Peptides against a protein of PDB entry 6TME. Designs and how they scored, part 65

Target 1, 324 residues: chain A of PDB entry 6TME
Amino acid sequence: NRLKRAYIALQAWKKAFYSDPFNTAANWVGPDVCSYKGVFCAPALDDPSVLVVAGIDLNHADIAGYLPPELGLLTDVALFHVNSNRFCGVIPKSLSKLTLMYEFDVSNNRFVGPFPTVALSWPSLKFLDIRYNDFEGKLPPEIFDKDLDAIFLNNNRFESTIPETIGKSTASVVTFAHNKFSGCIPKTIGQMKNLNEIVFIGNNLSGCLPNEIGSLNNVTVFDASSNGFVGSLPSTLSGLANVEQMDFSYNKFTGFVTDNICKLPKLSNFTFSYNFFNGEAQSCVPGSSQEKQFDDTSNCLQNRPNQKSAKECLPVVSRPVDCS
Target 2, 324 residues: chain A of PDB entry 6TME as posed
Amino acid sequence: NRLKRAYIALQAWKKAFYSDPFNTAANWVGPDVCSYKGVFCAPALDDPSVLVVAGIDLNHADIFGYLPPELGLLTDVALFHVNSNRFCGVIPKSLSKLTLMYEFDVSNNRFVGPFPTVALSWPSLKFLDIRYNDFEGKLPPEIFDKDLDAIFLNNNRFESTIPETIGKSTASVVTFAHNKFSGCIPKTIGQMKNLNEIVFIGNNLSGCLPNEIGSLNNVTVFDASSNGFVGSLPSTLSGLANVEQMDFSYNKFTGFVTDNICKLPKLSNFTFSYNFFNGEAQSCVPGSSQEKQFDDTSNCLQNRPNQKSAKECLPVVSRPVDCS

## One batch from the design tools (peptide; aimed at target 1 N196)

Design b2_p24_8_s4 (made by RFdiffusion4, then SolubleMPNN; from b2_p24_8, 19 letters changed)
Fold by OpenDDE base, seed 4:
Structure b2_p24_8_s4 (fold): chain B 324 residues (1-324), chain A 24 residues (1-24)
Amino acid sequence: as target 1 above (324 residues)
Amino acid sequence: SEEEELKRFEELKEKALKRLEAKR
């Protein structure tokens, strides 16, 4: 019965293909769905004597089409990987029936509409990758209430602020890059106890960096480049004991880049170019270390190459934003 | 570059997947 439902779903999906350049679904014929290319069967969790469709992998198939509602019949699917295709439309709400969903990867497609809230309905979801699509609107705060390990949101059309609930996230990696997020980074960010990598690149984020960033003891990558952040770098950044890659470039930061930041023990690359910093410690100077790479280009530093003119610097440096 | 950034994101994804596998 389960495989029959799967057959119906998969045939509906095949019918929803506009183009299959690699003929991936060419063998999607007949009731033996477990032989279908990209379809993987396994014993059912509730009955090991029953074979069910447990996974879909159509990565890099360049398939054009949409996801039909009949996919909701794939109730045993835990792994759904369909990245690097040309699927369009919305994620069907019928996928809420896939209660075993563990990894959901629809990245590099042409999906549109609001955040696929159906992802919130999956109680066991650990991996969510919806990057490189055309999802838009607000990010639901509930996404961070989920026990996710990875959340990839980059290269979409999301807007509004980053939810305060981010602090509740158990994710090791979160990407916000290349969206339209605005406002400040929530102070609750410091509560992300499992965070290893976070990327904010290329948004409309602004305000001061919260001091609580310094509480991210496990973070190895922190990229806040290409935003509208202001003020000085928090002194608490000295607490980032494991940060390896740090990027604050292309913002409106001011003040002094301290020794405590540049001497972080695991720091490999620190880019703070294209800001309005008016001073830096010697340890921050490019070439000062063999183990660390720094970029201080296009700031308001004295006696350094490739800096902004006094005319450009004076209006900003003379009016520093107080983040205290 | 865009290509470099793409590669970086892929690396992040790979790391994340490895972490998931390690938890199993």
Scores: peptide ipSAE 0.582, ipTM 0.937, DockQ to the pose 0.864
OpenDDE base, seeds 1, 2, 3, 5: peptide ipSAE 0.573, 0.579, 0.551, 0.574; ipTM 0.935, 0.937, 0.931, 0.936

## One batch from the design tools (peptide; aimed at target 1 D223)

Design b2_p25_1 (made by RFdiffusion4)
Pose (drawn by RFdiffusion4):
Structure b2_p25_1 (pose): chain A 324 residues (1-324), chain P 25 residues (1-25)
Amino acid sequence: as target 2 above (324 residues)
Amino acid sequence: STMIDELRNKHFNKHTAEAKEKYNI
């Protein structure tokens, strides 16, 4: 009995609810699971006459609990939204039985430990949001082999390198911000198809920017701020024909900012503050344009306000890194 | 971050709409 399996799964889950501030599971009684708050039923994909539990949505319920293995019984679920709860522990391996999983959002919870690799087992997975948890350790490179449209990893404790496989991704959005990733951005980044937004804010990345970034001609947001990148901006960045937001602030970049970048057509907000740039094109000057917003604070630029001292600048400015 | 939230909501709303349509949710 199909809905009985859903009943057992949801009752096993309610038992694990230690605190439910909004009494969200108050009506989770009896066998009519489709009437349970946050449970969403629909016709079966292969038979419109059969009723199935197809979605769970408890966004913003602030429930403290954990996900028991019995949730593996919800075999028809394709939508799982639990943003802003207090669900703790790990994602049960039994969730590999949810073979229709399409969108999985566990953002802003209390999950911990290694990357939830059960997500790699779902053949229809398109949206994966694990941001704002305590996941840590290495990132499974095979994640970029799945045909994910969106990958949100920001605000965890992930470590080590960006996988060389990133160029295989078909994602339109990928966030790595606020982890402990280290090393270089892979040269394969230029092979990412469909990429519109990529956010690296606040990691421990270094090395020079790969010239292959310039191949991302559909990118609208490229944010590499608050890392440790060195070298000059690659001249290939003129290929970012669609970039709207570009932020390289808080790095160790040196050299010139040219109009090759500052005159990009759709570029509206270009922040390159807190680096070691010693020259900039006139068109790159903040306050100079009514359409474009620039920020050059704390660089090594003559005749500009709030620059680094000459004392701090000459050691770094006179020793540029050979990107080789 | 406001920018990240906006991006997240944009893509979240799109995928939710597609999933609800595909699975008749």

Design b2_p25_1_s2 (made by RFdiffusion4, then SolubleMPNN; from b2_p25_1, 16 letters changed)
Fold by OpenDDE base, seed 3:
Structure b2_p25_1_s2 (fold): chain B 324 residues (1-324), chain A 25 residues (1-25)
Amino acid sequence: as target 1 above (324 residues)
Amino acid sequence: SSLIEKIHNEIKEKITKEVREKFRI
């Protein structure tokens, strides 16, 4: 009986709660698991006459505890949303039995250890949110081989380089922000044909921006702020016909910010502050447009307010990085 | 099933809102 297995799993999970401030699991009593708060039942895909646990939503429950291995008995779960809790430990490998997993949200928790490779075992996974945890180590290249619509990795402890397999991703939204990623953005990024929003904020990324970024025609948000990027902005950024929000602030960029970038047709906000740019086109000047916001603060620009001193600029501007 | 799709859509709408609010954080 599938509901009996679900009962065993949910009772094991209730026992794994250290704190339930809102008494979310107070009604988790007896065999009728479909009446449990945050548990959603549906007809099974293989037998519509059989009711199964198809979804869990415990978002914002502030529950402290861990995910026990018995959760692997929830074999019919397609939706697993437990964000904004205080769950700790690791994601159980037993969740590999949840072959119908479609959306997995464990964001805003206290999970630790390496990337939860069990997520790679789910053939139908479309949404992965693991942000605001303490996941660490390398990002598996295989994450981008999956047909994901969204990949949220931000606010973790991931390190090493971004995999070159990123170009295989079908995701519309990808967040790398607030990790420890290093190295260059892979040139394969330009192959992300469905990409709308990508965020690299607050990593240790470096090198030149790849010219292939200009191939991201569907991108509306591109944020590479708070990294170690060097060289000039690629001239190919003129190809970002749909970009609305662009941020390159807090890097080590040099050279000239061109009209072709600042005149992008849908650009609403372009922040390039806290770099070493030595010139900008008139179209990039803050206040030059009512429809566009620009920030050129703390660069090496002549005749602009709030710029770096010559002492700060000269060592960097005199040693331009060639990105050719 | 129609119910799974309904639950999916309801959760997706909620998540989409949450994602937008926390996008850059």
Scores: peptide ipSAE 0.020, ipTM 0.653, DockQ to the pose 0.065
OpenDDE base, seeds 1, 2, 4, 5: peptide ipSAE 0.017, 0.019, 0.019, 0.018; ipTM 0.610, 0.608, 0.633, 0.655; seeds 2, 4 fail the geometry check

Design b2_p25_1_s3 (made by RFdiffusion4, then SolubleMPNN; from b2_p25_1, 14 letters changed)
Fold by OpenDDE base, seed 4:
Formats: structure tokens, C-alpha cells, sequence
Structure b2_p25_1_s3 (fold): chain B 324 residues (1-324), chain A 25 residues (1-25)
């Protein structure tokens, strides 16, 4: 019986709670698991006459505990939402049995260890949110071989390079922000045909921006702020026909910010502050448009307010990085 | 960041609605 397996799993999980400040699991008593707070039942996809646990939603419950291996008995779960809790430890490998997993949100918890490779085992996974945890080590390249719609990785301890497989991703949203990613953005990024929003904020990324970024025709948000990027902005950024929000602030960029970038047809905000740009087109000047916001603060621009000193600029501007 | 939270809310609301509809939850 599927509900009997679900009962065993949910009772094991209740025992794995160290604190339930809102008494969320107070009604988790007896065999009627479909009455449990945050447990959602539906007809099974393989047999509509059978009721199964299809979803878990424990979002914002502030529950302290861990995920026990018995959760692998929830084989009919397609939605697993446990964000904004205090769950700790690792994601159990037994969750590989949840072959219907479609949305997995464990964000804003205390999970640790490497990337939860069990997420790679789910054939139907579309939404992966593991943000605001303590996941560490390398991002497995296979994450981008999956037919995901959204990938939230931000606010973790991930390190090493971004996999070149990123270009295979079908995701519309990818967040890398606030990790320890290093190296260059892969040139394969331009192959992300469905990409709308990508966020690299606050990593150790470096090198030149790849020209292939200009192939991201569907991108509305591109944030590469707070990294170690160098060289000039690619002229191919003129291809970002749908970009609305663009941020290159807090990098080591040099050269000239062109009209072709600042005149992008959907651009509403372009922040390029805290770099070493030595010129900008008139269309890039803050206040030059009512429809567009620009920030040119703390660059090496002549005749602009709040710029770096010649002493700060000269060592960088006189040694431009060739990105060719 | 406020940007990431906005992105998250927009995406999550869309995805969750689609999945709930698909599974009749």
C-alpha cells in the first residue's frame, strides 16, 4: 500500500524533527497521511483509483531536523517544498526512488556536503532550488544535461569553474550568485537558447566575458557584478535585444562603454560602476535618458563625478587585457 | 539580493501553478 509507505516515511520524518515551533507536524498522527498539514494527496498517475502522497509543502515552518532515509518511501512525490526551515545534514540518496520528482525546493535551510547528486537521478525534474544552504565543492556538469526550467544555486559554498555543459541547459533561469565559482564564463553560454535570467553576482569569476554572451537573445536579466572580470565589454552585447537589467559593477573591466550597449532597445537599467572604464558614449551617461537608468560611478571616466583617481586608474588602464 | 528574490518569486509562482495543475493537487 502506497499510503502505508508514506505513513512510515512521514512518521520517520516527524521523529527527525528537533524543533517544530509552529507545531506543523502536530496533526501528523495516525494512518490518514492525506490529512497531515503540508501533505498533499492526489490520484496516482499510473492508477487513478489509488490515492498517493503527491506533494509536500513545509515552506516557512522553521522546522529544525534532518531528512531521514525513509523519505525514499514517498515514491509518488512530485512536489517537495521545504524551504525556509532549519533542516540540516545531507539530502538522502534514498530520494532517488522519487522518480516523479518535478519540483525540488530545499532552499533556505542548513544542508551541507557536496551537490545533491540524487537530483541528477530524477528524470522529470524541472525546478531545482538548493539556494541558501551550505552545499560545497564542484558543480557536477551533468546538471546542465538535464531538461530543467530553473536552477537556483545561489548562496552556497560551490567552488571551481562553471561547467562547459552550461550551453546544453534548457533553463530559463540560472543563479550562481554568492558562491566561490572561479575561472571564466564558458563560451558555450551563448547556446543557452531558453535563457531569460542569469546571475553570477559575488563569485571569483575572472577573465574576459565571452563574445558568445551576445547570442543570448532571450535574456532579460544579465548580472555579472562583484567578480574579477577583465578586458573590454564584448561588442557582441549589442545582440542582447531583450535585456532589461544588466549589471557589470564591481569588476575590473576596462575600455569604452559603447552606444551599441547603452542603446539596447529593452534596456531599463545598466550598472557598470566600480570598474576601470576610461570612456563612455553619451547614451551611457546617467540622466541621458528618462527610460533608462545608468550608473557610471567609480570608473576612470573623464569629466564625470565620483570617479577613481588617476593614481588608481593608471596602473590598470595602461595595461589593458587583450581578450582576442 | 532583491533581484534574485524577485526572479525566484516570479519563477516559483509559475512553476508551482503548472505542476499543481498537472498533478491535480
Amino acid sequence: as target 1 above (324 residues)
Amino acid sequence: SSLIEKIYEEVKNKQTAEVKKKFNI
Scores: peptide ipSAE 0.426, ipTM 0.902, DockQ to the pose 0.839
OpenDDE base, seeds 1, 2, 3, 5: peptide ipSAE 0.351, 0.226, 0.124, 0.287; ipTM 0.891, 0.775, 0.652, 0.765

Design b2_p25_1_s4 (made by RFdiffusion4, then SolubleMPNN; from b2_p25_1, 13 letters changed)
Fold by OpenDDE base, seed 2:
Structure b2_p25_1_s4 (fold): chain B 324 residues (1-324), chain A 25 residues (1-25)
Amino acid sequence: as target 1 above (324 residues)
Amino acid sequence: SSLIEEIYNKYKEKITKEVKEKFRI
């Protein structure tokens, strides 16, 4: 019986709770698992006459505990939401048995260890949220070979380079923000045909921006702020026909910010502050448009307010990085 | 960041609705 397996799993999980301050699992008693708070039953996809546990939602329950291996008995679960808790330890490898997993949200917890490679075993996974945890090490390149729609990785301890396989991703959104990613953005990024939003904020990324970013025709948000990027902005950024929000602030960019970038047709906000730009087109000047917001603060611009001193600018501007 | 939360909410609402409809949850 599928519900009997679910009962075993859920009772094992209740035993793995160290604290349940809202008594969320207080009614987790007896064989009727479909009455359990945060447990959702539905007809099985293979047999509509059989009721199964299809979803779990324990969001915002402040539960302290861990995920026991017995959760691998929840073989019919397609939705697993446990965000904003105090769950610790690792994601159990036994969850590989959850072959219907479609949406996996373990964000805002205390999970540790490497990337949860069990997520790679789910053939139907569309949504992966592991943000606001303590996951560490390398991002597996295979994550981008999956048919995901959304990938939230932000606010973890991931290190190493962005995998070159990123260009194979079907995701509409990817967040890398607030990790320890290093190296260059791969040139393959321009192959992300479905990409709408990408966020690199607050990493150790460096080098020149790849020209291939200009091939991201569907991008509405591109944020590369708070990194170590160098050189000029790629002229190919003029190809970002749908970009609305663009942020390059807090980098080491040099050169001239061109009309072709600042006149992008859907651009609403463009922040390029806290760099070493030595010129900008009139269309990039803050207040030049009512429809567009610009921030040019703390660059090496002439005749602009709030710029860096000549002493700060000269060592960088006199030695521009060639990205050609 | 506020930006990431806005993006998250946009996708979460869309995908969760799709899953609930597909699986009759």
Scores: peptide ipSAE 0.375, ipTM 0.878, DockQ to the pose 0.883
OpenDDE base, seeds 1, 3, 4, 5: peptide ipSAE 0.332, 0.340, 0.336, 0.037; ipTM 0.859, 0.864, 0.862, 0.676

Design b2_p25_2 (made by RFdiffusion4)
Pose (drawn by RFdiffusion4):
Structure b2_p25_2 (pose): chain A 324 residues (1-324), chain P 25 residues (1-25)
Amino acid sequence: as target 2 above (324 residues)
Amino acid sequence: SSTLEELLTENSERVKEELDELLSS
């Protein structure tokens, strides 16, 4: 009995609810699971006459609990939204039985430990949001082999390198912000198809920017701020024909900012503050344009306000890194 | 199902708003 399996799974889950501030599971009684709050039923994909539990949405319920293995019984679920709860512990391995999983959002919870590799087992997975948890350790490189449209990893404790496999991703959006990733951005980044937005804010990345970034001609947001990048901006960045927001602030970049970048057509907000740039094109000057927003604070630029001192600048400015 | 489509729309809007907040912070 199909809905009985859903009943057992949801009752096992209610048992694990230690605190439900909004009494969200108050009506989770009896066998009519489709009437349970946050449970969404629909016709079976292969038979419109059969009723199935196809979605779970408890966004913003602030429920403290954990996900028990019995949730593996919800074999028809394709949507799972639990943003802003207090679900703790790990994602049960039994969730690999949810073979129709399409969109999995466990953002802003209390999950911990290694990357939830059960997500790699779902053949139809398109949206994966694990941001704002306590996941840590290495990132499974094979995650970029899945045909994910969106990958949200920001605000965890992930460590080590960006996988070389990143160029295989078909994602339109990828966030790595606020982890402890280290090393270089892989040269394969230029092979990412469909990429519109990529956010690296606040990691421990370094090395020079790969010239292959310039191949991302559909990117609208490229934010590499608050890392440790060195070298000059690659002249290949003129290929970012669609970039709208570009932020390189808080790095160790040196050299010139040219109009090759500052005159990009759709570029509206270009922040390169807190680096070691010693020259900039006139078109790159903040306050100079009514359409474009620039920020050059704390660089090594003559005749500009709030720059670094000459004392701090000369050691770094006179020793540019050979990107080789 | 129309309900499942509504859920996908609402969740997409939320994700977009939260990402804008992150980029503006």

Design b2_p25_2_s1 (made by RFdiffusion4, then SolubleMPNN; from b2_p25_2, 12 letters changed)
Fold by OpenDDE base, seed 2:
Structure b2_p25_2_s1 (fold): chain B 324 residues (1-324), chain A 25 residues (1-25)
Amino acid sequence: as target 1 above (324 residues)
Amino acid sequence: SPLLEQLREERKKELEEELKELLSS
């Protein structure tokens, strides 16, 4: 009995709660699991006459506890939304039995350990949100081999390089922000055919931006701020026909910011402040356009306000990194 | 399921807002 298994799982989970401030699980009593708050039933895909637990929504419940292995008995769950709680520990490997998993949202919790590789076992997974946790270690390359629509990894403790497999991703949104990723952005990034928004904010990324970024024709948001990128902006950025928001601030970029970048047709906000740019085209000057907003603060630009001193600029500008 | 679809749509909206907040940081 599928609902009986669900009952066992949900009761085990209730027992794993340390705190339930809103008394969310107060009605988690008895065999009628479909009446449980945050539990959603639907006809089974294999037999419409059978009712199964298909979704869990405990978002914003502020529940403290952990995920017990018995959750693996929820084999019919396709939606697992438990963000904004205080769940701790690791994601149980037993969740591999949830083969219908479509959306997995455990964001804003206290999960620890390595990347939850159990997520890689779900063949139908489309959304993975593990942001605002304490996941650590390397990002498995296989994550980008999956047909995910969105990948949210920000605000964790991930380190090492971004896998080259990123180019295989079909995701429209990917966030790496506020981790400890290092190394270069892989050249394969240009192969991300469906990418709309990508965020690298606040990592330890370095090196030159790959020219292949210019191949991201569908990207509307590209934020690489607060990293250690060096060299000039790739001339191929002129290919970003749909970019609306672009942020390269707080890096170590040098060189000249060109017209071809600042005149991008959909560009509305371009921030390249807090770098070591030594020149900019007239089209890049803040206030030059009513339709576009620019920020050139704290660079090495001549005849512009709020720039770095010559003392700060000279050592860097005189020795630009050659990205060729 | 219509109910599950509703949940998906709601979560999508939430994600959009969260992303906006991230970009504003």
Scores: peptide ipSAE 0.203, ipTM 0.827, DockQ to the pose 0.874
OpenDDE base, seeds 1, 3, 4, 5: peptide ipSAE 0.169, 0.037, 0.181, 0.219; ipTM 0.818, 0.565, 0.814, 0.842; seed 5 fails the geometry check

Design b2_p25_2_s2 (made by RFdiffusion4, then SolubleMPNN; from b2_p25_2, 14 letters changed)
Fold by OpenDDE base, seed 1:
Structure b2_p25_2_s2 (fold): chain B 324 residues (1-324), chain A 25 residues (1-25)
Amino acid sequence: as target 1 above (324 residues)
Amino acid sequence: SKELEELRKKAKKEREKELEELLNS
């Protein structure tokens, strides 16, 4: 019965294909769905004697089409990997029936509409990848209440502020890059206990960096480049004991880049170019270390090459933003 | 299952690669 439902779902999906350039679904014929290319069967969790469709892998198939509501019949699917296709439309709400969903990857497609809230209905979801789509609107705060290992949101059309609930996230990797997020980074960010990598690249974020960033003891990658951040770098960044890559480039930061930041023990690459910093410690100077790479290009630093003109610097440096 | 584990492993590698590309952009 479960495989029959899967057959109905998969045949409906095949009919929803506009283009299958690699003929991926060519063998999607007959009731033996476990033989279908990209379909993976496993013993059911509730009955090991029953074989069910547990995984879908159509990655890199360049399939054009949409996801029909009949996919909700794939109730045993735990892995759904369909990245690098040309699927369009919205994620069907009928997927709420896939209560075993563990990894959901629809990245690099042509999906549109608001955040797929159906993903929030999956109690066991550990990985969510919706990057490289055209999802838009506000990010639901509830996304960070889920026990996810990774959250990939980059390269979409998400807007508004980052939810304060971010501090509740247990994810080790979170990407916000290349969206339209605005406002400040929430102070609750420091509560992300498992965070290793966070990427804010290329948004409309602004304001001062919260001091609470310094509480991210396990972070190895922190990239906040290409935003509208202002003020000085928080002194609490000295607490980033495990940071390896840090990028604050292409912002409006001012002030002095301190030894406490540049001498971080695991720091390998620190880019703070294209800002309005008016001073840096000797330890921050590019070439000062064999173990660390620095970029101080296009700031307001004295006696350094490739800096902004006095005309460009003076209006900003003379009116520093106080983040205290 | 073994097959699903292999799928997970493959997916993880792809994600890591794409993340690296993102960070270097």
Scores: peptide ipSAE 0.179, ipTM 0.814, DockQ to the pose 0.909
OpenDDE base, seeds 2, 3, 4, 5: peptide ipSAE 0.082, 0.140, 0.106, 0.166; ipTM 0.772, 0.805, 0.783, 0.817; seed 3 fails the geometry check

Design b2_p25_2_s3 (made by RFdiffusion4, then SolubleMPNN; from b2_p25_2, 13 letters changed)
Fold by OpenDDE base, seed 1:
Structure b2_p25_2_s3 (fold): chain B 324 residues (1-324), chain A 25 residues (1-25)
Amino acid sequence: as target 1 above (324 residues)
Amino acid sequence: SPLLEELRKKREEERKKELEEELNS
């Protein structure tokens, strides 16, 4: 009995709650699990005459607790949304039994441990949101082999380099922001054929930006701010025909910000402040356009306000990094 | 492009000179 298994799982989960401020699980009593608040039933895919637990939605319930291994009994669940709670511990490996998993959202919790590799075992997974947790360690390269629409990894404790397999990703949105990633952005990034938005904010990334970024024809948002990038901006960025928001602020970039970048046809906001740029085209000057917003603050630009001192600029400008 | 590299070097040299003058003033 599939519903009986679900009952066992849900009762185990209720027992694993330390705090339920909104009494969300107050009606989690008895065998009729389909009546439980936040539990959604649907006809089974393999037998329409059988009702199964197909979805969990406990978003914004502020529940404190952990995920017990008995959750692996919810084998018919395709939607698992438990964001904005206070769940702690690790994601149970027993969830590998949930082979129908389609959307997995555990964001805004207190989860710890390495990347939940159980997510890689779900063949039909399309949406993965693990942001705003305390996951740590290396990102498994296999994550980008998944046919995901979106990958949200931001605000965790991930470290090491970004896997070169990133180019295999079919995701439209990928966030790395506010982790501890280091090293260079892989050149394979240009192979992300469906990419619309990518965010690298607030990591320890370094090196030169790869020229292959210019191959991202569908990208609308590219944010690489608050890292340790060096060298000049790639001239190939002129190929970003659909970019609307671009941010390179708070890095160690040098060189000249070119006209062909600032005149990108869809560009709305371009922030390159807090770097060591030594020149910019007239089209890059803040206020030069009514349709575009620029920020050139705190660079090494001539005849511009709010720039770095000669003492700060000279050591860097005198020793430009060659990315060729 | 060799031309672009030469232009880059020229700009950097000019900016370096300007910064040195500013620092020494």
Scores: peptide ipSAE 0.203, ipTM 0.773, DockQ to the pose 0.011
OpenDDE base, seeds 2, 3, 4, 5: peptide ipSAE 0.160, 0.179, 0.192, 0.199; ipTM 0.731, 0.746, 0.766, 0.769

Design b2_p25_3 (made by RFdiffusion4)
Pose (drawn by RFdiffusion4):
Parts: structure tokens; C-alpha cells; sequence
Structure b2_p25_3 (pose): chain A 324 residues (1-324), chain P 25 residues (1-25)
């Protein structure tokens, strides 16, 4: 009995609810699971006459609990939204039985430990949001082999390198912000298809920017701020024909900012503050344009306000890194 | 259909997530 399996799974889950501030599971009684709050039923994909539990949505319920293995019984679920709860522990391996999983959002919870590799087992997975948890350790490179449209990893404790496989991703948005990733951005980044937004804010990345970034001609947001990048901006960045938001602030970049970048057509907000740039094109000057917003604070630029001192600048400015 | 319903929910949520991400920048 199909809905009985859903009943057992949801009752096993309620048992694990230690605190439910909004009494969200108050009506989770009896066998009519489709009437349970946050449970969403629909016709079976292969038979419109059969009723199935197809979705779970408890966004913002603030429920403290954990996900028991019995949730593996919800075999028809394709949507799982639990943003802003207090669900703790790990994602049960039994969730690999949810073979229709399409969108999985466990953002802003209390999950911990290694990357939830059960997500790699779902053949229809398109949306994966694990941001704002305590996941840590290495990132499974095979994650970029899945045909994910969206990958949200920001605000965890992931460490080590960006996988070389990143160029295989078909994602339109990928977030790495606020982890402890280290090393270089892989040269394969230029092979990412469909990419519109990529956010690296606040990691421990370094090395020079790969010239292959210039191949991302559909990118509208490229934010590499608050890392440790060195070298000059690659001249290939003129290929970012669609970039609207570009932020390189808080790095160790040196050299010139040219109009090759500052005059990009759709570029509206270009922040390159807190680097070691010693020259900038006139068109790159903040306050100079009514359409474009720039920020050059704390660089090594003559005749500009709030720059670094000459004392701090000369050692770095006179020793540029050979990107080789 | 059930499939279209899943796609609608997915498109709405993806759009909201991207808006929220842009606002946080």
C-alpha cells in the first residue's frame, strides 16, 4: 500500500521532531497523508489515477530534528524544500531510493560532516542547495558531472581545491562563497556551458586568474573577491560580453585596469578595491560615469583618494608575479 | 500535469534563489 509507506515515513519523521515552533506537524495524524501540512500530493507520473506524495515543503518552519532513514520510503518525492529549519546530523543514505529527486534544498539547517554524496545517486537531480550548513572536507569532483542547473555550496566548511571537473558542469549558477577552498581556479572553467553566475567570495584561493575565464561569454555575475589572487587581470576578460557584476576586491592583484574591461557593454558594477593596482584607465575611474559604478579604494593609484601608502606599495608593485 | 507542476515549482524557486543571491552581493 503506497500511501501507507508515506504514512510510516512521515510518522517516523514526526517522532524525530524535538521542537516545532509553529506547530507545523500538528495535523500529521491519521492515514490521510495528503492533508498533512507541508506534504504535497499529485498524480503518479506513470499513472494519473494513482495518488502519490510528490513533494515536501517545510521552508521556514524552524523545526529541530533529524531526517530518519524511514524517509527513504517516500519514493515518489521529487521536491524537497526544508530551507531554514534546524534539521541536524547527516542526510540518510536511504534517500538514494528517492529516484525522482529533482530539487533538494536543505539550505540553512544544522547538517554536518562530509558532502552529502547520496545526492550523486539521483538521476534527475537539477537543483542542489546545501548552503549554510556545516558540511566540510573535500568536494566530490563528480558533482560537476551531474547535469545540475544550480549548485549552492556557500557558507559551509569545505576545504581543498576546486575540482578540475568544474568545466563539465552545465549549471547556470554555482556558489562556493565563504568556505575554505584553496589553490587555483582550474583552467577548465572556460568550458562551463550555460554559466551565468559564479560566486567565490571569501575563500583561500590564489594564483593568477586563468585567461580561460574570458570564454564565459554568458556570465552576468563574476565575483572573486576576498581571496588571495595575484597577477594582473587577464586581457581575455574583454570576452565577458554579458558581465553585469564583476568584483575582484580584497585580493593581491597588480598592474593596470584598462578600458578593455571598463567599457564592457553590460558591465554596471565593477569593484576592484583593496588590491595593488598601480594604473587605471580614465573610463575606470569612480564618479566618472552615470551608468557604470566603479570602486578603486585602497590600491596604488596616483591622484586618487584612499589609496595605499607609497611605502606599502613599492615592495609589491615593483615585484609583480610572473603568471607561469 | 504532474511533470509540469514540478517544473513550475522548480522555475519559481530557482528564480527566487537567484534574486536573493543577487541582493546579498
Amino acid sequence: as target 2 above (324 residues)
Amino acid sequence: STEDWIHTKYHEHLSESITELRESL

